# Ledger of designs, part 79: peptides against a protein of PDB entry 3QIS

Target 1, 334 residues: chain A of PDB entry 3QIS
Amino acid sequence: PSLELSRREFVFENVKFRQLQKEKFQISNNGQVPCHFSFIPKLNDSQYCKPWLRAEPFEGYLEPNETVDISLDVYVSKDSVTILNSGEDKIEDILVLHLDRGKDYFLTISGNYLPSCFGTSLEALCRMKRPIREVPVTKLIDLEEDSFLEKEKSLLQMVPLDEGASERPLQVPKEIWLLVDHLFKYACHQEDLFQTPGMQEELQQIIDCLDTSIPETIPGSNHSVAEALLIFLEALPEPVICYELYQRCLDSAYDPRICRQVISQLPRCHRNVFRYLMAFLRELLKFSEYNSVNANMIATLFTSLLLRPPPNLMARQTPSDRQRAIQFLLGFLL

## One batch from the design tools (peptide; made by RFdiffusion4, then SolubleMPNN)

Design b2_p13_2_s3 (from b2_p13_2, 7 letters changed)
Fold by OpenDDE base, seed 1:
Structure b2_p13_2_s3 (fold): chain B 334 residues (1-334), chain A 13 residues (1-13)
Amino acid sequence: as target 1 above (334 residues)
Amino acid sequence: SMTAADLLAEATA
């Protein structure tokens, strides 16, 4: 069997978080026999491509002189955003198009990723006084390393960091401050806030705005700004409540005093963000007659974002664990 | 009226 490929090199320029890019190519059976093609893992890889890449179709049959279009889809989700922001991964891959009883055809994927404040740690963002697109990639790496070291110190030492002559970290990320400030100013009376989806185009504009500027006003509807806050919280590499405290939150869920003690043990940035969000949500609940927001809805929604099971707990959260997690958050909303 | 700055002040106190 033999194939002819219309293209073998693909460049995805300016790849962004949640922005789908597509490149297409044709494969033609220029042989005299039917052939089966498939994208196969290379070397010791478990998958034929990186998590941000997909081929469609990834397998198929071609009759003699048949041609099929293959789409290469690049999409950076929450699962790939952090490793791309740090430069640990890049928009580079090699796809192996295998023919049954035939040859391998190599496709080269390349491109560049544009860093996002989405999927960046709270600690790094607290040290980032400028938009992430203004920060050199080398400095992003340093900020993540420093953030990890400060997180570890804050967990081990109840000692106030004697913040020497280094620029004091922000109390909360400017991005989350901007989102909450906007929602507090403009969305408290918004009907069905956090219940109505935002517009995908507006979400992309909000992400791009936060990545590239410090706006006076966030673009888009209140629903899009609200959903952008949810996406931000979901994309955090470490949730607002650190994984180390997850079980303690569940165990304390029915004692509000113990819940507050658990939160006090969070790293400073995480603790400040948690308290800031809870203060905002308590204020939002005062406008329930206008925004249709209630404590149970908010607790249910935000619990999945703020209090995630640790990745090492491969066990699905039980219904009891979910109820405890919701109850934990309710103790800060009521 | 309470502001986002007041919420931040409450959160960081």
Scores: peptide ipSAE 0.319, ipTM 0.908, DockQ to the pose 0.878
Fold by OpenDDE base, seed 5:
Structure b2_p13_2_s3 (fold): chain B 334 residues (1-334), chain A 13 residues (1-13)
Amino acid sequence: as target 1 above (334 residues)
Amino acid sequence: SMTAADLLAEATA
């Protein structure tokens, strides 16, 4: 069996979080026999491609002189954004198109990624006084390393040594400040806030705005700004309530005094973000006559974002655990 | 009127 490929090199320029890019090529059976093709894993890989890449179709049959179009889709989700932001991973891959009883064909994927404040740690963002696109990638790495060390010091209850001449971290990320300030100013009376989805084009504009500037006003509808806040919280590598405290939140869910004590043990930036969001949501609930927002809806929605199970426990989350997690958050909204 | 700055001040106190 033999294949002819119209192209073998693909370049994806300016890849961004949640922005789909597509490149297409053709494969043709220039042999005299039917053939089966498939994308196969390289040695030591579990998958034929990186998590941000997909081929469609990834397998199939070709009759003699048949031609099929294959789409290469690049999409950076919450699952890939953090490692791309740090430069730990890059927009580079090699695909192996295998022909059954035939030859392997190699496809080269390359490109560049544009870093986002989405998928960056709260600790790193509290150290970023400028938009992430103004920060050199080398400095992003240093900020993530420093963020890890501060989280560990906070967990160990180590008194921060002398605040030397290092710029004091922000109390909350500027991106969270901007999103909540906008919603507080303009969205308290918005009917069906957090219930109506935003527009995908407006969401992309909001992400680009937060990555590149410190705007006076966020573009888009109140629904798009509200959904951008949800996407931001979902994309955090470490949730607002750190994984180490997850079980303690569930165990304390019916004791409001213990719940407050658990939150007091969060790293400073996580604790500030949590309390700031709870203060905002309590204020939003005062306008329930206008915005149709209630405590049970908000608790259900935000619990999945703020109080995520650790990766090792995700497959074991019971309905009882979900109910306890919701009850934990309700104690801060009421 | 309460502001987002007032909410942040309450949250960080």
Scores: peptide ipSAE 0.324, ipTM 0.910, DockQ to the pose 0.888
Fold by OpenDDE base, seed 3:
Structure b2_p13_2_s3 (fold): chain B 334 residues (1-334), chain A 13 residues (1-13)
Amino acid sequence: as target 1 above (334 residues)
Amino acid sequence: SMTAADLLAEATA
């Protein structure tokens, strides 16, 4: 069996979070026999491609002189955004198109990723006074490393931050500030807030806006801005309530005093963001007659974002654990 | 009226 490929080199320029890119190529059976093709893992890889890449179709049959179009789809989800933001991963891969009883065909994938404030740690974002796209990648790495070290020190209740020459971190990320400030100003009376989905085009504009600028006003509808806040919280590499405190939140869910003590043990930036969000959501609840927002809906929605089970416990989350998690947040909304 | 600055002040107190 033999294949002809129309292209073997693919470049994905300016890859962004949640922005689908597609490159297409053709494969043709220039042999005299039917052939089966498949994308196969490289040696020691579990998958034929990186998590942000997909081939469609990834396998198939070709009759003699048949041609099929294959789409290479690049999509950075919440699952890939953090490792791409840090530069731990890159828009580079090699695909192996295997022909059964034939040869391998190598496809080279390359490109560049544009960092996002989505999928960046709260600690790093508190150190970023400028849009992430203005920050050199080398400095992003340093900020993440410094952020990790400061998180550990904060958890250990070690010595107050020496007033040394490091710029004081923001109390909350500017991105969260901007999203919440917008919603607080313009969305308190928005009917069906957090219940109506945003527009995908507007969400992309909001993401690009937050990554590239410090706007006076966030573009898009209140629904899109509200959904952007949800996406931001979902994309955090560590949830607003750190994984280490997850079980303690569940255990304390019916004791409001213990709940507050648990929150007080969060790293400073996480604690500030949590309290800021809770203060905002309590204000939204005052406008329930206009925005149709209620405490149970908000607690249910935000619990999955703010109080995520650690990856090792995700498969074991019981309905009781979910109810405790909701009850934990309700104690801050009521 | 409460502002986002007031919310932040409450959060960081």
Scores: peptide ipSAE 0.306, ipTM 0.904, DockQ to the pose 0.867
Fold by OpenDDE base, seed 2:
Structure b2_p13_2_s3 (fold): chain B 334 residues (1-334), chain A 13 residues (1-13)
Amino acid sequence: as target 1 above (334 residues)
Amino acid sequence: SMTAADLLAEATA
């Protein structure tokens, strides 16, 4: 069997979080026999491609002189955004298009990723006074390393941040402040807030706006801004309530005093973000007659974002654990 | 009326 490929080199320029890019190519059976093609893993890989890449179709059958279009889809989800932001992973891959009893054809994937404030740690974002796209990649790496070390120090020693660092961190990420400030100003009377989905185009504009600027006004509907806040919280590598405190939150869920003590043990930026969000959400609840928002709805929605089980426990979360997690948040909303 | 700055100040105090 033999194939002709219309293209073997693919460049994905300016790859962004949640923005789908597609490159298409054709494969043609230029042989005299039918062939089955498939994308196969390289010798040491479990998958034929990185998590942010997909081929469609990834396998198929071609008669002699038959041609098929293959789409290479690049999509950075919450599952890949953090490792791309840090530069641990890159928009580079090699695909192996295998023919049964035939040759391997190598496809080169390359490109560049544009960092996002989405999928960046709260600690790193608190150190970023400028939009993430203005921060050199080298400095992003340093900020993540420093953020990790400061998190560990804060958890282990409760040592105040060394005030001797020439740049005091923000109390909360500017991106969270911008989203919440907008919602506070414009969305308190918004009917069905957090219940109506945003528009995908507006979500992309909001993400790009937060990554590239410090806007006076966030673009899009209140629903899109509200959904952008949810996406931001979901994409955090470490949730607002750190994984290490998850079980303690569940154990304390019916004791408001212990709940507050658990929150006080969060790293400063996480604690500030938590309190800021709770203050905002309590303010929204005052407008329940207008926005149709109630404490149970909010607690249910935000629990999955703020109080995530550690990845190893996700599959084992009981209905009782979910109810305790909701109850934990309710103690801050009521 | 409480501002987002007031909410932030209350949350971070």
Scores: peptide ipSAE 0.030, ipTM 0.734, DockQ to the pose 0.882

Design b2_p13_2_s4 (from b2_p13_2, 5 letters changed)
Fold by OpenDDE base, seed 2:
Structure b2_p13_2_s4 (fold): chain B 334 residues (1-334), chain A 13 residues (1-13)
Amino acid sequence: as target 1 above (334 residues)
Amino acid sequence: MKTAEDLLKEATS
């Protein structure tokens, strides 16, 4: 069996978080026999492609002289955004198109990723005074490394960070400040806030806006801005409540004094973001007559984002653990 | 009127 491929080299320029890109190519059976094709893992890989890449179809049959279109889809989700932001991973892959009882065909995937404030650590973002797209990639790596070391020092030593570093970190990421400022100005009276989904096009515009600028006004509907805040919180590599404190939050859920003590042990940036969000959400709840927002809805929604179970416990989360997590957050909303 | 800056001051005080 043999195949002819219309293309073997694919370049995905300016790949962004949540922006789907597609490249298509044709495969034709130029042989005399039916053939089965499949994308197969390389020798050391468990998957035929990286998590941000997909082939559709990834397998199939071709009769002699039959042609099929294959779509190569590049999509950076929350699961790939952090490793692409750090440059640990890149928009590069090699796909192996295997022909049963035939030869392998290699496809080269290349391109560039544009970093996002989505999927970047709170610590790194607090050090970024400018939009992430203005920060050199080398400096992003340094900021993530420094941020990790600072988080560890904050957790282990309880020593205030020596403010002697050349530039004082922001109290919260500018992106969080911008989202909350917009929502607080324009969305407090928005009916069904956090209950109505945003538009995908507006979400992309908001992400691009936050990655590239410090806007006076965030584009899109209040619903899209509200959803962008949720997406931001979901995409954080470390949740606003650090994984190390997850169990202690559950254990303290019915003791408001202990809950506040647990939050006080967060790294400064995480603690500030948590308290800032809680302050905003308490203000939003004052407008419940207009926005239809209630404490139980908000606690349920934000608990899954702010108080994520560590990856090793995710499969073991009980309904009781979820209720405790909600109760923990309710103690800051009421 | 309270501002997002006021909320940040309250959160970081």
Scores: peptide ipSAE 0.439, ipTM 0.935, DockQ to the pose 0.901
Fold by OpenDDE base, seed 1:
Structure b2_p13_2_s4 (fold): chain B 334 residues (1-334), chain A 13 residues (1-13)
Amino acid sequence: as target 1 above (334 residues)
Amino acid sequence: MKTAEDLLKEATS
């Protein structure tokens, strides 16, 4: 069997978080026999491609002189955004198009990723005084590393951050400040806030706005700004309540005093973000007659975002664990 | 009227 490929090199320029890009190519059976094609894993890989890449179709059958269009789809989800932001991964891959009883055809995927404040750690974002797109990639790596080291030191030593000559971190990320400030100013009376989805185009505009600027006003509807906050919290590499405290939150869920003590043990940035969000949500609940928001809805929604099970426990989360997690957040909303 | 700055002060106190 033999294939002809219309293209073998693909460049995905300016790949962004949640922005789908597509490149297409054609494969043709120029052989005399029917053939089956498939994308196959490289040696030592479990998947035929990186998590941000997909081929469609990834397999198929071609009669002699038959032709099929293959779409290469690049999409950076919450699962890939952090490793791309840090430069640990890149928009580069090699696909192996295997022909049964035939040859392998190599496709080269390349491109560049544009960093996002979405999927960046709270610690790093508290150190970023400027939009992430203004920060050199080398400094992003340093900020993540330094932020990790400071998180560990803060957990181990309880030593006040020495008020040394380094620019003091923000109390909360500017992106969280901007989102919450907007929602607090403009969305408290918004009917079905956090219940109505935003527009995908507006979500992309909000993400791009936060990545590239410090706006006076966030673009888009209140629903899109509200959903952008949810997406931001979901995309955090470490949830607002650190994984190390997850079980303690569940164990304390019915003791409000212990719950507050658990939160006090969070790293400063995480603790500030948590308290800031809870303060905002308590204010939002005062407008329940206008926005249809209630404590149970908010607790249920934000629990999955703020109090995520550690990856090793995610598959073991019981309905009881979920109820305890909701109860934990309710103690800060009521 | 409470502001987002007041919420931040409450959170960081």
Scores: peptide ipSAE 0.445, ipTM 0.936, DockQ to the pose 0.879
Fold by OpenDDE base, seed 5:
Structure b2_p13_2_s4 (fold): chain B 334 residues (1-334), chain A 13 residues (1-13)
Amino acid sequence: as target 1 above (334 residues)
Amino acid sequence: MKTAEDLLKEATS
């Protein structure tokens, strides 16, 4: 069996969070026998590609002189955004197109990624006074390392050592400030807030706006700004309620005094963001006659974002655990 | 009227 490929090198320029890019190529059976093709893992890999890459179709059958179009799709989800922001991973891969009883064909994938405030830690964002696209990648790595060390010191109740001239971190990320300030000014009377989806084009404009600028006004509808806040919270590498406190939140769900004590043990930036979001959501609930927002809807929606099970427990979340998690948040909304 | 700045002050107090 034998194949001819129209292209073997692919470049994906300016890859962004949640922005799909596609490149296409053709494969042709230039042999005299039918052939089966498939993308296969490399020797040390479990998958034929990195999580941000997909081939469609990834396998198929070709008669002699038949031609098929293959799409290479690049999409950075919440599952890949953090490792791309830190530069731990890059827009580089090698695909192995295997021909059954034939040879392997190698495809080279390359490109560049543009960092996002989405998928960046709350600790790192509190240290960023400028938009993330203005911050050198080398400094992003240093900010993530320093942020991890400061989180660990905060959890260990280590007294901050000496007043070295390190710039004081923000109380909350500027991105969270901008999203909540906009929603509080313009969306308190918005019918079906957090129930109506945003526009995909407006969501991309909001993400690009927050990554590149400090706007006076966020672009798009109130629904798109509200969904951008949900996407931001979902994309956090560490949830607003840190994984280390997850079980303690469930255990305290019916004792409001213990719930407040658990929140007081969060790292300063996480605690500030949590309290700020709860204060905002309690103000939205005062306008329920206008915005159709109620405490049960808000608690159900935000519980999956703010109080996530640790990755090792995700597959084991019971309906009882979910109800306790909702009850924990209700104690801050009522 | 409360502002987002007032909410931040309440959250960080």
Scores: peptide ipSAE 0.453, ipTM 0.938, DockQ to the pose 0.883
Fold by OpenDDE base, seed 3:
Structure b2_p13_2_s4 (fold): chain B 334 residues (1-334), chain A 13 residues (1-13)
Amino acid sequence: as target 1 above (334 residues)
Amino acid sequence: MKTAEDLLKEATS
C-alpha cells in the first residue's frame, strides 16, 4: 500500500486557551490495493498525539484512488493550559500516520502558544501587576518557581514575606478582581446569573481582554462575564482551596468554626481569593429576588470549582463527599 | 453602596 499526502508540515500560529484551530490535509491512496491508515503512538508514547492535538479521522480505510480529508485540531483545554503557560510543553509534536503493511508517514506539528492568565497559579498572578502577555516568558517561569516556594513557606508558617527584595504581591489576582468588580457593579440584578450560559465568542473576547489588558470594563454580557469567572476558577492548576486541605474541608463541613480554621490555613493568595469570592457571593445572594440566585445553587456550582478532589481521589468521590463539600461552602454563604 | 474594594477589605481583614 502507498499514500500520497498533500501536506506533512503544519504550523499553528498564536494558539490560545479554548480557541480551536484546524489545519486540513488530504491523503490519497495512490496504490493499487485498498489500505487502512491510522495515527499510532511513537515507541515511548501512550497516545498518538499530545493532549492539545487531535486528528479527525484518526483512522480509516481507503480504496484505490480514494482521497480523504484529515483535520488536525489544536485545542488547549484546562488540562493542557498550565503546562503550556509555563513553557513545560510547547506547540510541537510529530504524528505517525501508519499504513497497515505499508510505510510510516511523519507529520510535523509546530507553532506558538500565547500565555493565558487562565491556567496560571493564583500565586503567580498575585505577582503579575501587568497583563500576562506583557510578561516575558523567562519571567513567567521565575514567577511560577517563586510562587511555589512562597506557597511552601506559607504552608510551613516559616519566614515572614521578605518585604525588602520583591514587589509586594497583590492581595488577589487582578483578573479575579476585575471579574468580580464587573459582576458586582453590573450583574447583581441579572436574571438567571450563573444559570444562563455565556456566548463562546464573548468568552474568547473576555479571555483575550484579561490576557492582554487591564480593562475599565470587561466586554460581553453579564452571563459571559459570570461564566468567564467559572472558567477561570476551573482552569486554576491548584484550586482556590488547595488539594492539601480537601479532606479537612469535608471532615469539618458541619462545624462552621473548624471550617473557618481550615480556610485560615490556606496560602495567603488562596485564602484572600476564597474570602473575596465568598464576600461577593453573599452580596449577590441579597439580590436573589432579581437574579434568581440561591445559596444551594451557588454552593453546588462553586463547590466543583473551589473544592476539587485531588486527582488521586477524583475517581473515589462519593455522593456523601459531594454533599459535605457543598455543606462546607454553604457555611460561608449563609 | 459596597464596592469590590470593600469586599476585598472584608476578605483580607
Scores: peptide ipSAE 0.430, ipTM 0.932, DockQ to the pose 0.881

